# Peptides against a protein of PDB entry 1IK9: the designs that were tried, part 222

Target 1, 211 residues: chain A of PDB entry 1IK9
Amino acid sequence: MERKISRIHLVSEPSITHFLQVSWEKTLESGFVITLTDGHSAWTGTVSESEISQEADDMAMEKGKYVGELRKALLSGAGPADVYTFNFSKESCYFFFEKNLKDVSFRLGSFNLEKVENPAEVIRELICYCLDTIAENQAKNEHLQKENERLLRDWNDVQGRFEKCVSAKEALETDLYKRFILVLNEKKTKIRSLHNKLLNAAQEREKDIKQ
Target 2, 207 residues: chain A of PDB entry 1IK9 as posed
Amino acid sequence: MERKISRIHLVSEPSITHFLQVSWEKTLESGFVITLTDGHSAWTGTVSESEISQEADDMAMEKGKYVGELRKALLSADVYTFNFSKESAYFFFEKNLKDVSFRLGSFNLEKVENPAEVIRELIAYALDTIAENQAKNEHLQKENERLLRDWNDVQGRFEKAVSAKEALETDLYKRFILVLNEKKTKIRSLHNKLLNAAQEREKDIKQ
Target 3, 195 residues: chain B of PDB entry 1IK9 as posed
Amino acid sequence: MERKISRIHLVSEPSITHFLQVSWEKTLESGFVITLTDGHSAWTGTVSESEISQEADDMAMEKGKYVGELRKALLSVYTFNFSKESAYFFFEKNLKDVSFRLGSFNLEKVENPAEVIRELIAYALDTIAENQAKNEHLQKENERLLRDWNDVQGRFEKAVSAKEALETDLYKRFILVLNEKKTKIRSLHNKLLNA

## One batch from the design tools (peptide; made by RFdiffusion4, then SolubleMPNN)

Design b2_p26_2_s3 (from b2_p26_2, 10 letters changed)
Fold by OpenDDE base, seed 3:
Structure b2_p26_2_s3 (fold): chain B 211 residues (1-211), chain C 211 residues (1-211), chain A 26 residues (1-26)
Amino acid sequence: as target 1 above (211 residues)
Amino acid sequence: as target 1 above (211 residues)
Amino acid sequence: MFKEIEEENKELDKELEELEKRAKDL
């Protein structure tokens, strides 16, 4: 079961914050339970899938679009504060809401609610749900924080190993070139020495032929 | 101002969940406001720093230890469920709580509360605080999730660069050694050729002298 | 660096070829 609690203002009581709880199974389209409270009284109504379908048909709206508007109106809390207007009569227990567009207002939905006999129980359960949600979100936050700290350590370790690898590659290249130059120079010296010996031997042979 | 809401059970009404709100400035030691509600009625009391000091003295407890016990009792929500017992008389508005150790129970604190004239306003404000806290914790969770995703990308990038650096170092070493061996072998062949030519020239000169 | 070593190695190769030619001529 999914639940959302939102803060709303009623046109009849704009100075008194009301709370709108919506509870549903999997999707809002399958129906939902709506609960309204002012922190003293509570009213509850059940909206069926058939009623949602009938309201969509009566408005000549496609059902998926209508359910999308219901989600925005009933679950958003603060949508842009001025898009949805909520009305409730405590006498008739009639709840309705309107969508306000720039030049057009239209009724989006209407529900008959029933006054709850024990509003304190509904309010306590609502506060319990809020406290449980806070605790769950805190546990998720602590988990994500620990994971961030782990990922940061792992990143620093790999970064330090990468910098060492770059430096070791440059040092290896420099060392291997120095060793190569040394061997080339030694061999150059040996080759020059052999050449001078051959030239001297040839000059001595030319002297021996000239007697 | 800091605030904590916790769920408690009163000895007088163990079937009815009560909510204990504590509000304070910086530290609980400087004093606090305590609010009790059952979702229908509310009671509030102010506890001063002087009253906290007096209660610590009356218990012969060090003030820092006493404030530490107050934090556990009043802010923990679910401490180990059995360590603190809460009592409240709606008639006298007297609230007191006890610490239960294995073999010893003792009074930890007692407060005179006042019945709130408009409990609905206190309950609405409490629900507002819960909803605001949920929204803040959701925003923190979304931020931490995005940071985790960033750190994971950065780690994968550095890891991939590190692996390429390791492979490039090994390839460089292998290539430089192969080139070095080739140059060494060429120069060894040239030195051997020069040595053989010197030996042949020396042998021809020995023949010319015998001749 | 490697180009300089390869060039110096090529110069040494030319000096060695000249030495080999002079040592064929005795």
Scores: peptide ipSAE 0.057, ipTM 0.817, DockQ to the pose 0.287; fails the geometry check
Fold by OpenDDE base, seed 4:
Structure b2_p26_2_s3 (fold): chain B 211 residues (1-211), chain C 211 residues (1-211), chain A 26 residues (1-26)
Amino acid sequence: as target 1 above (211 residues)
Amino acid sequence: as target 1 above (211 residues)
Amino acid sequence: MFKEIEEENKELDKELEELEKRAKDL
């Protein structure tokens, strides 16, 4: 079961923060349970897949698009843009919400809620869920932080080895070229010396043949 | 201002989860506000630094150690070990808690609380704080996750460059040695050719002298 | 590898010195 809790403002009570809990299985399309509370009273309603389909049909909207709008309205909270307006009558227990576009507002959905007999239990369970979520997220944060520190150490180790490899390659190339040039020059000098000695010996022999 | 909310079980109502909120400035030693709720009623008390000091003195405990015990009792929740027992009388508004050790239980602290006139406001604010904490922790998680993915990419890039550098160093060394051997062998062949020419010239000169 | 090349270079140096000696005796 998945759950989201959001803060909403009701048109009837704009100064009192309300909390909207939505719980569902896998997808919002399969139906959901909606719970509204002001921290004293609570109201709950169950919305079936058939009701969601009927509301989509009544709106002449494709079901997947309608469910996408429900997800934005009910799970995201009223995002910073007041795109969704929430209405609730405590007398009728009728909850409805509207989508506000630039040139048109339209009713997106409506639900009959029932007043919960023991609102304290619903509120306690809601707080428990929040505390469990905090604890889970805190444990994830601590894990990710430790992993981040590990990855940074591993990066620094490889970077240091890479820099040493680059420097070692350049040093090797320089050393090998210097040694090679020295040996080549020595051998070249010795070969030239031997060649000159052979030329001189040949010239002396040509002089001896000429008495 | 720092705040912690924990679940506690009261000895008087072990089946009903209560919530203990503690709020303080920088350190618990400077005093704190304690709030207890069952999701319907709320009770609040202010504990001063002087009261904390007096309780430490009455216990014959060093203040820093006493504050350390308060922190464990009030902020950690009743950890899995039921080391702390919480008691509250709704009639007297007297809250006290005990530390349970193997061979001894002792009262760690006691506070007079006052019943809140508007518990719904306290409960709404508590839920708001939980939702804000969830949102903050979620944003931290998403940030740390993205940073982990970045660090992993950066590590893989440097690792790949390092492996290429190692291979390039080995290839360079091998190439330079092969070239060096080739040049040395060419010089060796030239030296042998010169040696044979010198031997032939010497033999011809020895023939001419015998002649 | 480098040691072998250094040894071969030393051997070549000895061969060159012997050749230089023989070339003086001619």
Scores: peptide ipSAE 0.060, ipTM 0.817, DockQ to the pose 0.275; fails the geometry check
Fold by OpenDDE base, seed 1:
Formats: structure tokens, sequence, C-alpha cells
Structure b2_p26_2_s3 (fold): chain B 211 residues (1-211), chain C 211 residues (1-211), chain A 26 residues (1-26)
């Protein structure tokens, strides 16, 4: 089961942060359980897939688009843009929310909630879920941090080997060329010396033929 | 201000998860505010640096060691090891906790709490803090995830360059040796040709002297 | 590889020294 807790402000109680918990299986489209609390009282309602489909039809909205709007309203919390207005009557237990566009506000959905008999249990469970989520996120954070440190070490190790390889390649090329030039020059000098000796021997022979 | 929320079990109410919030400035040693809640009622107390010092002295424990034990008891929550037992009287508002060692249990500390007049506000603020902590941890996790993905890409890039550098070094060495051998063989051929010419010239001169 | 080339170069140097000796005796 997936769960999201958000803080919302009710039009009737703007000074009191309310918490909206939504829980669902796999997809929000299949239905969800909605829980509202003010930290003292709690109210819960179940919304079925059929109710979601009916609300989409009543709005003349495509179901996937409607579920997308529900997701934004119910799971994003009160974002800084007052795009969604939440209303709740404690007397009727009627919860409804509106989408505020520039020129038009429209009701996005409405749910009947039931007052929870033991709100303290709902609140404790909600806090437990928050603490569990914090612990899971901390463990994930510690893992990612250790992985980050590992990857950085591995990067530095390979970078250092790469720089050594570049330097070793340049040194190898330079050394091989120097050795090659030395050998070539030595052989070239010896070849020239032999050539000169051969020319001298030929000239002496021409002189000896000329008496 | 630093804050930690933990779940605890009271000896008097073992079926009801309680939440222990501890808040402090910089160090727990400087004092802290402790808040206990069951999701319906809340109790708060302030513990001063002087009280912490007095409790350490009364226990004949070094202050840093005592603060270390307080940190384990108050900030770790009920770990799976029942090392710490928490007691609270709603009537007296007296909170005390014990450390359970193998052969000895001893009182680690005791605090007078005051019943909060508006427990719903404390609970709402506690939930808000949990939600803020979740959001911060999520943002940090997303950042670390992106950083890890970056570092992995950078590692793969350098690794690929390193492998290319190794291969290019081996190819360079092989090419330079092949070129050097070709030139040496050409020089060797020229030297052999000169040697043969010199030998022929010497043989002709020996023939001319015999002649 | 380089040792083989250095050995071949030393052999070439010996061949050249012999040639230089023979070329002096010419």
Amino acid sequence: as target 1 above (211 residues)
Amino acid sequence: as target 1 above (211 residues)
Amino acid sequence: MFKEIEEENKELDKELEELEKRAKDL
C-alpha cells in the first residue's frame, strides 16, 4: 500500500494546519482511503474506483486526467500556489476541494468522511509512519553518501592512472625517438666513413693505374 | 535548534506507542526540552545544564559519559534491545528511565513534565517537523542520487579514456619498433653492400699485387 | 624487443668495426 501525508489548510480553519493522509493500492485510480486530522480529531473516508469514475464523468473529464488532478490536489499538499482550496465541515463530515484557476474556480471532488472514534490511534500511526519514513530515508541517504564517497575515490584512482599513462606514453615516445636518432646518426656516420674509404681506395687504384 | 523524535513504550502503557521529542541547542549537555505525547495528550519539561550536571554527580558519573547515556536513551528510541525502560506517571507528571544491564538495572534520569494545555498544537507541530524532515531528506537523497549518477558517468568516461590510452601506448610502441627495425634493416643492407664492395676492392688489389 | 634491437645494433657495430679495420688495411 502506498501512502502520502500532506499538510493542508481548511478554508474554515486557516490557522490550524490539518494533515491529509491518502493511502492506496498500486494506483490512486483504483480507489483510496483519505484521513484528515487536526492533531486532536480524525476523520476517514474510503473512495472507490467507481466514485472516482463517476466524479470524472460528472466533470466531463477523462479519467486519467481527473486522477492526475486528484494526485496534484491530494498528494502535493498545499503547494505555495493556492491552486487547491480545501473545505471540510466537521458537522456534516463533508470534505470538498476546489481548483482555483485565474478566472474560474471549480469543485474538483467531494468526499464523505466519518469521524474516527479513537483519533489518538490514527495520530500515533501517522507519526509512526513518518518516523519509519524518516528512518528509511536516512538509511538510503547513508547508503548513497557511502556510494558517492566510493565513486569519488574510484574516479580519483582512475584519473591518476590515466594521467600516469599519458605521461608514460609521452616519455616512451620521446625516449624511443632519442634512442632511434642516436643509432641512426651513428650508423649514418659509419656508412659515410666507409663510403669515403671506398672512394679513397678507388682513387688510389686510379692513381696506381695511371705510371 | 536540533530535534529528535523517537517512539518509546511506557511500562504503564506498553500497548500505546508514545513519542518522545527532545530538542536542544548545539549540545545535549547544555540542556534540552523533552516532550512526551500519546497522540492525544502531551507533556513537556525543560532540563537545564545544571540538572544534567547534578544527575551526573548524583550517579558519580563523568558528565560526558552521562550525556552519552542520555543521548542513547532519549534519542535512539526504544531500540530492539530493551536496554532502556521508560516510566511515566500521568498523575504526578513524573518521567523516569532506567538502564537495564544484565545483572543490574539503575535509574538513569528523572524529569518533571507539565501537561500541555493544547496538545493538538504540539502534535501538529510534531507532524509538521516530521513532514519537513521527510522533505529535506528526500531533496538530499535526490541530490545524492544525481551526484552518484554524475560520478558514475565521469568514472566511465575516464575509464574509457584510460583504456584507450593504454591501447594507444602499446600501439605506439609496436609502430615505433616496426619502423625502427625497417630502418635498421635498410642500414644493415647498405653496410653489407659496402662491405662486399670493400672486399671486392681488396681482392682486386691483391690480384693486381700478385699480378 | 628493445633488447633484441640493441643486440642487433651491437652486432652491426662489430660488423662496422671489422669493416673499418679492413678499410684501414686497404
Scores: peptide ipSAE 0.061, ipTM 0.819, DockQ to the pose 0.276; fails the geometry check
Fold by OpenDDE base, seed 2:
Structure b2_p26_2_s3 (fold): chain B 211 residues (1-211), chain C 211 residues (1-211), chain A 26 residues (1-26)
Amino acid sequence: as target 1 above (211 residues)
Amino acid sequence: as target 1 above (211 residues)
Amino acid sequence: MFKEIEEENKELDKELEELEKRAKDL
């Protein structure tokens, strides 16, 4: 089961932070349980897949788009833009929420909730879930931090080896060319020396033929 | 101000998870506020630096070691080893905790708490702090994950460049040596040809002189 | 660098061919 807890402000009680818990199996479309609390009282309701489909039809909205709007309203909580307005009557246990756009407001959905007899149990479980989520996220953070430190070391090691390889390649090329030129010049000098000896021998022979 | 919330089990109410909040400025040694809740009622007490020093002296324990034990007891909650036992009387508002070792149990500390008049406000603020901590840890996790993915890409890129550099160095060495040997052999052949021509010319000249 | 060495080697080859011609002409 997936769960999200959000802070909301009710229009009727704007000074009191409420908490909206939504729990579902895999997809919000399959239905969900909604729990509202003020830290003293709690109210719970179940919304079925059929109710979600009916609300989408009543709105003349495509079901996937409607579920997308529900996800934004119920799982994000009161975002900084006041895009969603939450209303709850403790007397009727009627919960409804509206989407406020620049030029139009519309009711997005409504639910009948039931008052929980033992709200302390719901509140304790909610706090337990928060603490578990904190612990899991901390463990993940520590793991990711250690991985990042490892990857950074490994990157620096390979980078240093790469730079050494580049420098070694350039040095090798330079050394091999210097050696090549040296040997080529030595061969050139020997060839020139042989040529001069041949020319001198030919000149001496031409002198000996001329007596 | 730093804060830690832990789950604890009270000896008097072992079936009900309680929450122990400890809040302090920089160091637990400077004093702290302790808040206990069962999700319905809350109790709060303030512990001063002087009280911590007195408790350490009464235990004949070095203050730093005592603060280290307080940190383990009050900030870790009931660890899986039942090393710490928590007791609270709702009638006297007396909270005390013990350290249980294999062969000895000893009282680690005790506090007088006061019942909070509006526990819902304390509980709401506690849940708010948990949700804020979750959001901060999620943002950190997402950042670390993106950094990890970046570092992994960067590592693969440098590794691939390094491998190419190694291969290119070996190929360069092999190519330069092949070219060098080829040129050297050509020059060696030309030198031998010139030497043979010189020897032949010298032999012909020696024949002409004998002639 | 390698082009320069190849050019120097070609010049050396020309000098050697001229030497071989002169050594045929004795």
Scores: peptide ipSAE 0.057, ipTM 0.818, DockQ to the pose 0.279; fails the geometry check

Design b2_p26_2_s4 (from b2_p26_2, 13 letters changed)
Fold by OpenDDE base, seed 3:
Structure b2_p26_2_s4 (fold): chain B 211 residues (1-211), chain C 211 residues (1-211), chain A 26 residues (1-26)
Amino acid sequence: as target 1 above (211 residues)
Amino acid sequence: as target 1 above (211 residues)
Amino acid sequence: MEKEIEEEIKELDKELEKLEERAKEL
């Protein structure tokens, strides 16, 4: 079961914040339970999938679009300021809401609610749900914080190893070239020495032929 | 101003969840406002720093330890199950709580509360605070999630660069050694050739002398 | 530095080649 609590203002009582709770199974389209409270009284109604379908048909609106508007009106609490207006009569227990567009306002939906016999129980359960949601979100937040700290450590460790690898590559190249230059210079000296010995031997032979 | 709402059970009404709100400035030691509600009625009291000091003195408890116990009792809602018992008389508006240790129970504190004239306003404000706290925690959670995803990408990028650096270092070393072995073998062949020419020249000169 | 070493190796090879040609001429 999914649940959302929103803060709303009624046109009849704009100075008193009301709370709108909506509860549903999987999707709002399958029907929902709506609960209204002012912190003293509570009213509840059930809206079936058939009623949602009938309201969409009566409005000549496609059902998916209609459910999308219901979701915005009933779950977001703060649509863009003033897009949805909520009306409730405590006498008739009739709840209705309108969508206000720049030049056109229209009724989006209407529900008959029943006054709850024990509003304190509904209010207590609503507060319990809020407290449980806070605790769950805190636990998720603490988990994400610990994971973030772990990833930061792991990043620093890899970054430090990468910098060491870059430096080690440059040092290796430089060291290898230096060692090979030394060895090549020794071989160059040996080749020059052998060439000089050959030239001397050839000059001595040319002297021995001239007698 | 800091604020904490906790769920408690009263000894007199153990079947009805009560909510304990505590509000304070910076530290609980500086005093606090306590509000109790059952979702229908509300009671509020103010506890000053002087009253907290007096209660600590009356208990012969060190003030820092006493404030630490107050924090556990009044803010945690769930200490270890059954460590704190809460009592309230709706008639006298007298609230007191006890710490239960295995073999010793003692009164930790007591407060005179006043019945709130408009409990619905207190309850609405309490629900508003819960909803605002949920929204703040959701925003923090979304931020931490995005940061975690960023750190994971940054880690993968550095890890991939590190692996390429390791492979490039090994390839460089292998390539340099191969190139230098080739050059050294050429110079070795040259040295051998020059040595053989010297030996031949010496043998020819020895023949010319015998001749 | 790599370019300097490659140039020095090329000079070394040219000197060695000149030494080889002179050793082909006796």
Scores: peptide ipSAE 0.027, ipTM 0.808, DockQ to the pose 0.169; fails the geometry check
Fold by OpenDDE base, seed 5:
Structure b2_p26_2_s4 (fold): chain B 211 residues (1-211), chain C 211 residues (1-211), chain A 26 residues (1-26)
Amino acid sequence: as target 1 above (211 residues)
Amino acid sequence: as target 1 above (211 residues)
Amino acid sequence: MEKEIEEEIKELDKELEKLEERAKEL
């Protein structure tokens, strides 16, 4: 079961933060349970898949688009741009919400809720869920932090090995060239020496012919 | 201001989860505010630095150790081993907690609380804090995830460059040796040719002398 | 450096070629 708790402001009670809990199985499309609380009272309603389908049809909206709008409204609260307005009558237990566009507002959905007999239990469970969610997110943060530290160590190790490889390549090239220049110069000297011996032998032969 | 909310079980009401909020500035040692709620009623008390010091002295415990035990009790709840037991009288508003050791339990602390006139406001604020904490932790998780993905990409880049550097070093060595062997063989052949010319010239001169 | 040594090798080869040409002239 998935659950989302959001803070909302009701038009009727703009100074009192309310909490909207939505719970569903797999997808909002299959239906959901809505719970509203002000921290003292709670109200709950069940919305079926058939009601969602009927509301989409009544609005002449494609079901997937309608569910997408429900998701934005009910799981995000008003949102940062106050795009959604929430209304609730405690007397009628009628909950409705509107989407506000630039020049037009329209009712996106409405639900009959029932007052919960034991609101304290609902509120306690809501707080428990928040605390459990905090603990899970903290454990995830600690895991990600440890992985991040591991990856940083591994990066530094490979970086250091790479820098050593670059330096070793440059050193190898320089050393090989120096060694080969020395050997080539020795051979060049030997060739020059042999040439000088040939020249001397030729000059001696020319002297022997000239007697 | 730092804050911690924990779930606790009271000995008087073991079936009803209570929530213990502790709020403090910088350190618990400087004092704290304790708030207890069952999701319907709330009770608050202020504990001063002087009270903490007096309780440590009365227990003949070093202050830092006492504050360390307060931190474990009040910020962790009972803990996974039920090392701490919490008691509260709604009639007297007296809150106390015990540390349970193997063969001995002792009272670690006690506080007089006052019933909050508007518990719904305290409960709403508590839920708001939980929701804000969830949002902050989610943002941190998303940031750590993005950093983790960045570090993984950077690691893969350096690893690939390192492998290329290793291969390039081996290729360089092999290529340089091949080139220099060729040049050395040419010069060796030249030296042999010059030696043969010298031997022939010496043999011709020996013929001319015999001649 | 590779180009410099290839040039030095080419110069060495040219000097060796000049030495070979001089050794063809005796």
Scores: peptide ipSAE 0.026, ipTM 0.809, DockQ to the pose 0.174; fails the geometry check
Fold by OpenDDE base, seed 2:
Structure b2_p26_2_s4 (fold): chain B 211 residues (1-211), chain C 211 residues (1-211), chain A 26 residues (1-26)
Amino acid sequence: as target 1 above (211 residues)
Amino acid sequence: as target 1 above (211 residues)
Amino acid sequence: MEKEIEEEIKELDKELEKLEERAKEL
């Protein structure tokens, strides 16, 4: 089961932060449980897949688009743009929410909730879930931090080896060329010496023919 | 201000998860605020630096060691080893906790709490803090994940460049040696040819002198 | 550097070729 808790403000009680818990199995489209609390009282309702389909049809909205709007409204809470307005009557237990666009507001959905008899249990479970989520996220963060530190060390090690390899390649090329030039010059000197000996021998032979 | 919320079990109410909030400025040693809730009622007390010092003295414990034990007891909650036992009387508002060792239990500390008049406000603020902490930890997690993915890409890139550099160094060495061997062999052939010409010229000259 | 060495090798080859030509005239 997936769950999201968000804070909302009700139009009737704008000074009191309420908490909206939505719980679902895999997809919000398959239905969900909605729980509202003010930290003292709690109200719960179940919304079925058929009710979601009916609300989408009543709005003349494509179901996937409607579910996308439900997800934004119910799982994000009051985002910074007051795009969603939440209303709840404690007397009727009727919850409804509107999407506010620049030039038009429209009702996005409505639910009948039931007052929970033991709100303290619901509130305790909600706090437990928050604490569990914090602990899980902390463990993930500690793991990712250690992985990042490892990867950074490994990157620095390979980078240092790469730089050494580049320098070693350049040094090798330079050293090989220097050594080969020396050897080639020695061979050139031997060739020159042999040529001079040949020339001298030819000149001596030409002198010996001329007596 | 730093804060930690933990879940605890009270000896008097072992079936009901309680939440223990501790709030402090920089160090627990400088004093703290303790808040206890069951999701319906709340109780709060303030512990001063002087009270912490007095409790350490009464225990004949070094203050730093005592503060270390307070931190374990009050900030970790009931760890998996039942090392700390929590007691609270709703009638007297007296909270005390014990450290359970293998062969001995001892009282670690005690506080007088006061019942909060509006527990819903305390509970709402506690839930808000949990949700804020979740959001912060999620943002950190997403950032660390992106950094991890970046570092992994960068590592793979440098590793691939390093491997190419190693291969290029080996190829360069091999190619240079091959080229230089060819040139050296050509020069060696020239030297041999010149030596043979010199030997022939000397033999011809020796024939001409005998003639 | 490769170009400089190729040029030095080309000069060396030209000097050697001149030496070979002189050795043929010999």
Scores: peptide ipSAE 0.026, ipTM 0.807, DockQ to the pose 0.170
Fold by OpenDDE base, seed 4:
Structure b2_p26_2_s4 (fold): chain B 211 residues (1-211), chain C 211 residues (1-211), chain A 26 residues (1-26)
Amino acid sequence: as target 1 above (211 residues)
Amino acid sequence: as target 1 above (211 residues)
Amino acid sequence: MEKEIEEEIKELDKELEKLEERAKEL
């Protein structure tokens, strides 16, 4: 089961933060349980897949698009744009919400809720879920932080090896060229020495032919 | 202001999860506000630095150690070891907690709480704080995840450059040695050719002298 | 024979000069 808790403002009680809990299995399309609380009273309703389909049909909206709007309204909380307006009558237990567009407001959905007999249990369970979620997220944060520190160490190690490789390549090239020049100069000196010996031998032979 | 919410079990109501909120400024030693709730009623008390000091003295415990025990009791929740037992009387509003050691149980602290007139406000604020903490932790998780992905990309880039550098170094060394061997062999061939010419010239001269 | 050896020495000189220039640029 998936769950999302959001804070909402009811048109009837704009000064009192309410909490909207939605619980569902895999997809919101398969139906969901909605719970509303003001921290003292709670109201719950079950919305079936058939009711969602009927509301989509009544709106002449494609079901996937309608479910997408439900997800934005019910799970995102009222985003900072007040795009969704929530209404609830404690007397009738009728909950409905509207989407506010630039030039048009329309009812997106409506649900009959039932007053919970033991609201304290619902509230305690809601707080427990929040605390569990905090603990899970903290454990994930600590894990990700340790992984970041590992990755940074690994990056620094490879970077240091790379810099050493670059320097070693340059040093190798320089050393090899210097050594090659030295050996070539030795061979050049030998060639010159042999050439001079040949010249001297030729001159001596020319002297011997001239008696 | 710092805050911690934990779930606790009261000895008087072991089947009903209670929530313990502690709020403080910088350090628990400077005093704190404690709030207890069962999701319907709430009780709050303020504990001063002087009361903490007095409790430490009454226990004959060093203040820093005592505050360390308070932190473990009140902020960690009852860890899985039930090391701390919580007691509360709704009639007297007297809250006390005990530390359970192998061979000794002792009272660690006691507070007079006051019943909150509007528990719904306290509960709503507590839920708001939990939701805010969830949102902050989620944003941190998303940030750390993106940073991990960045660090992994950066590591892969440097690793690929390092591997190319290693290969380029080996290729350079091999190429330079091959070229050098070729040049040396040419010069060695020249030296051999010149030496043979000298030997031939010497042999011809020796023939001319015998003639 | 003498001219051939002199030409070979001149070629060696040019090769060495090129190597020395490259070694100074490194």
Scores: peptide ipSAE 0.030, ipTM 0.810, DockQ to the pose 0.036; fails the geometry check

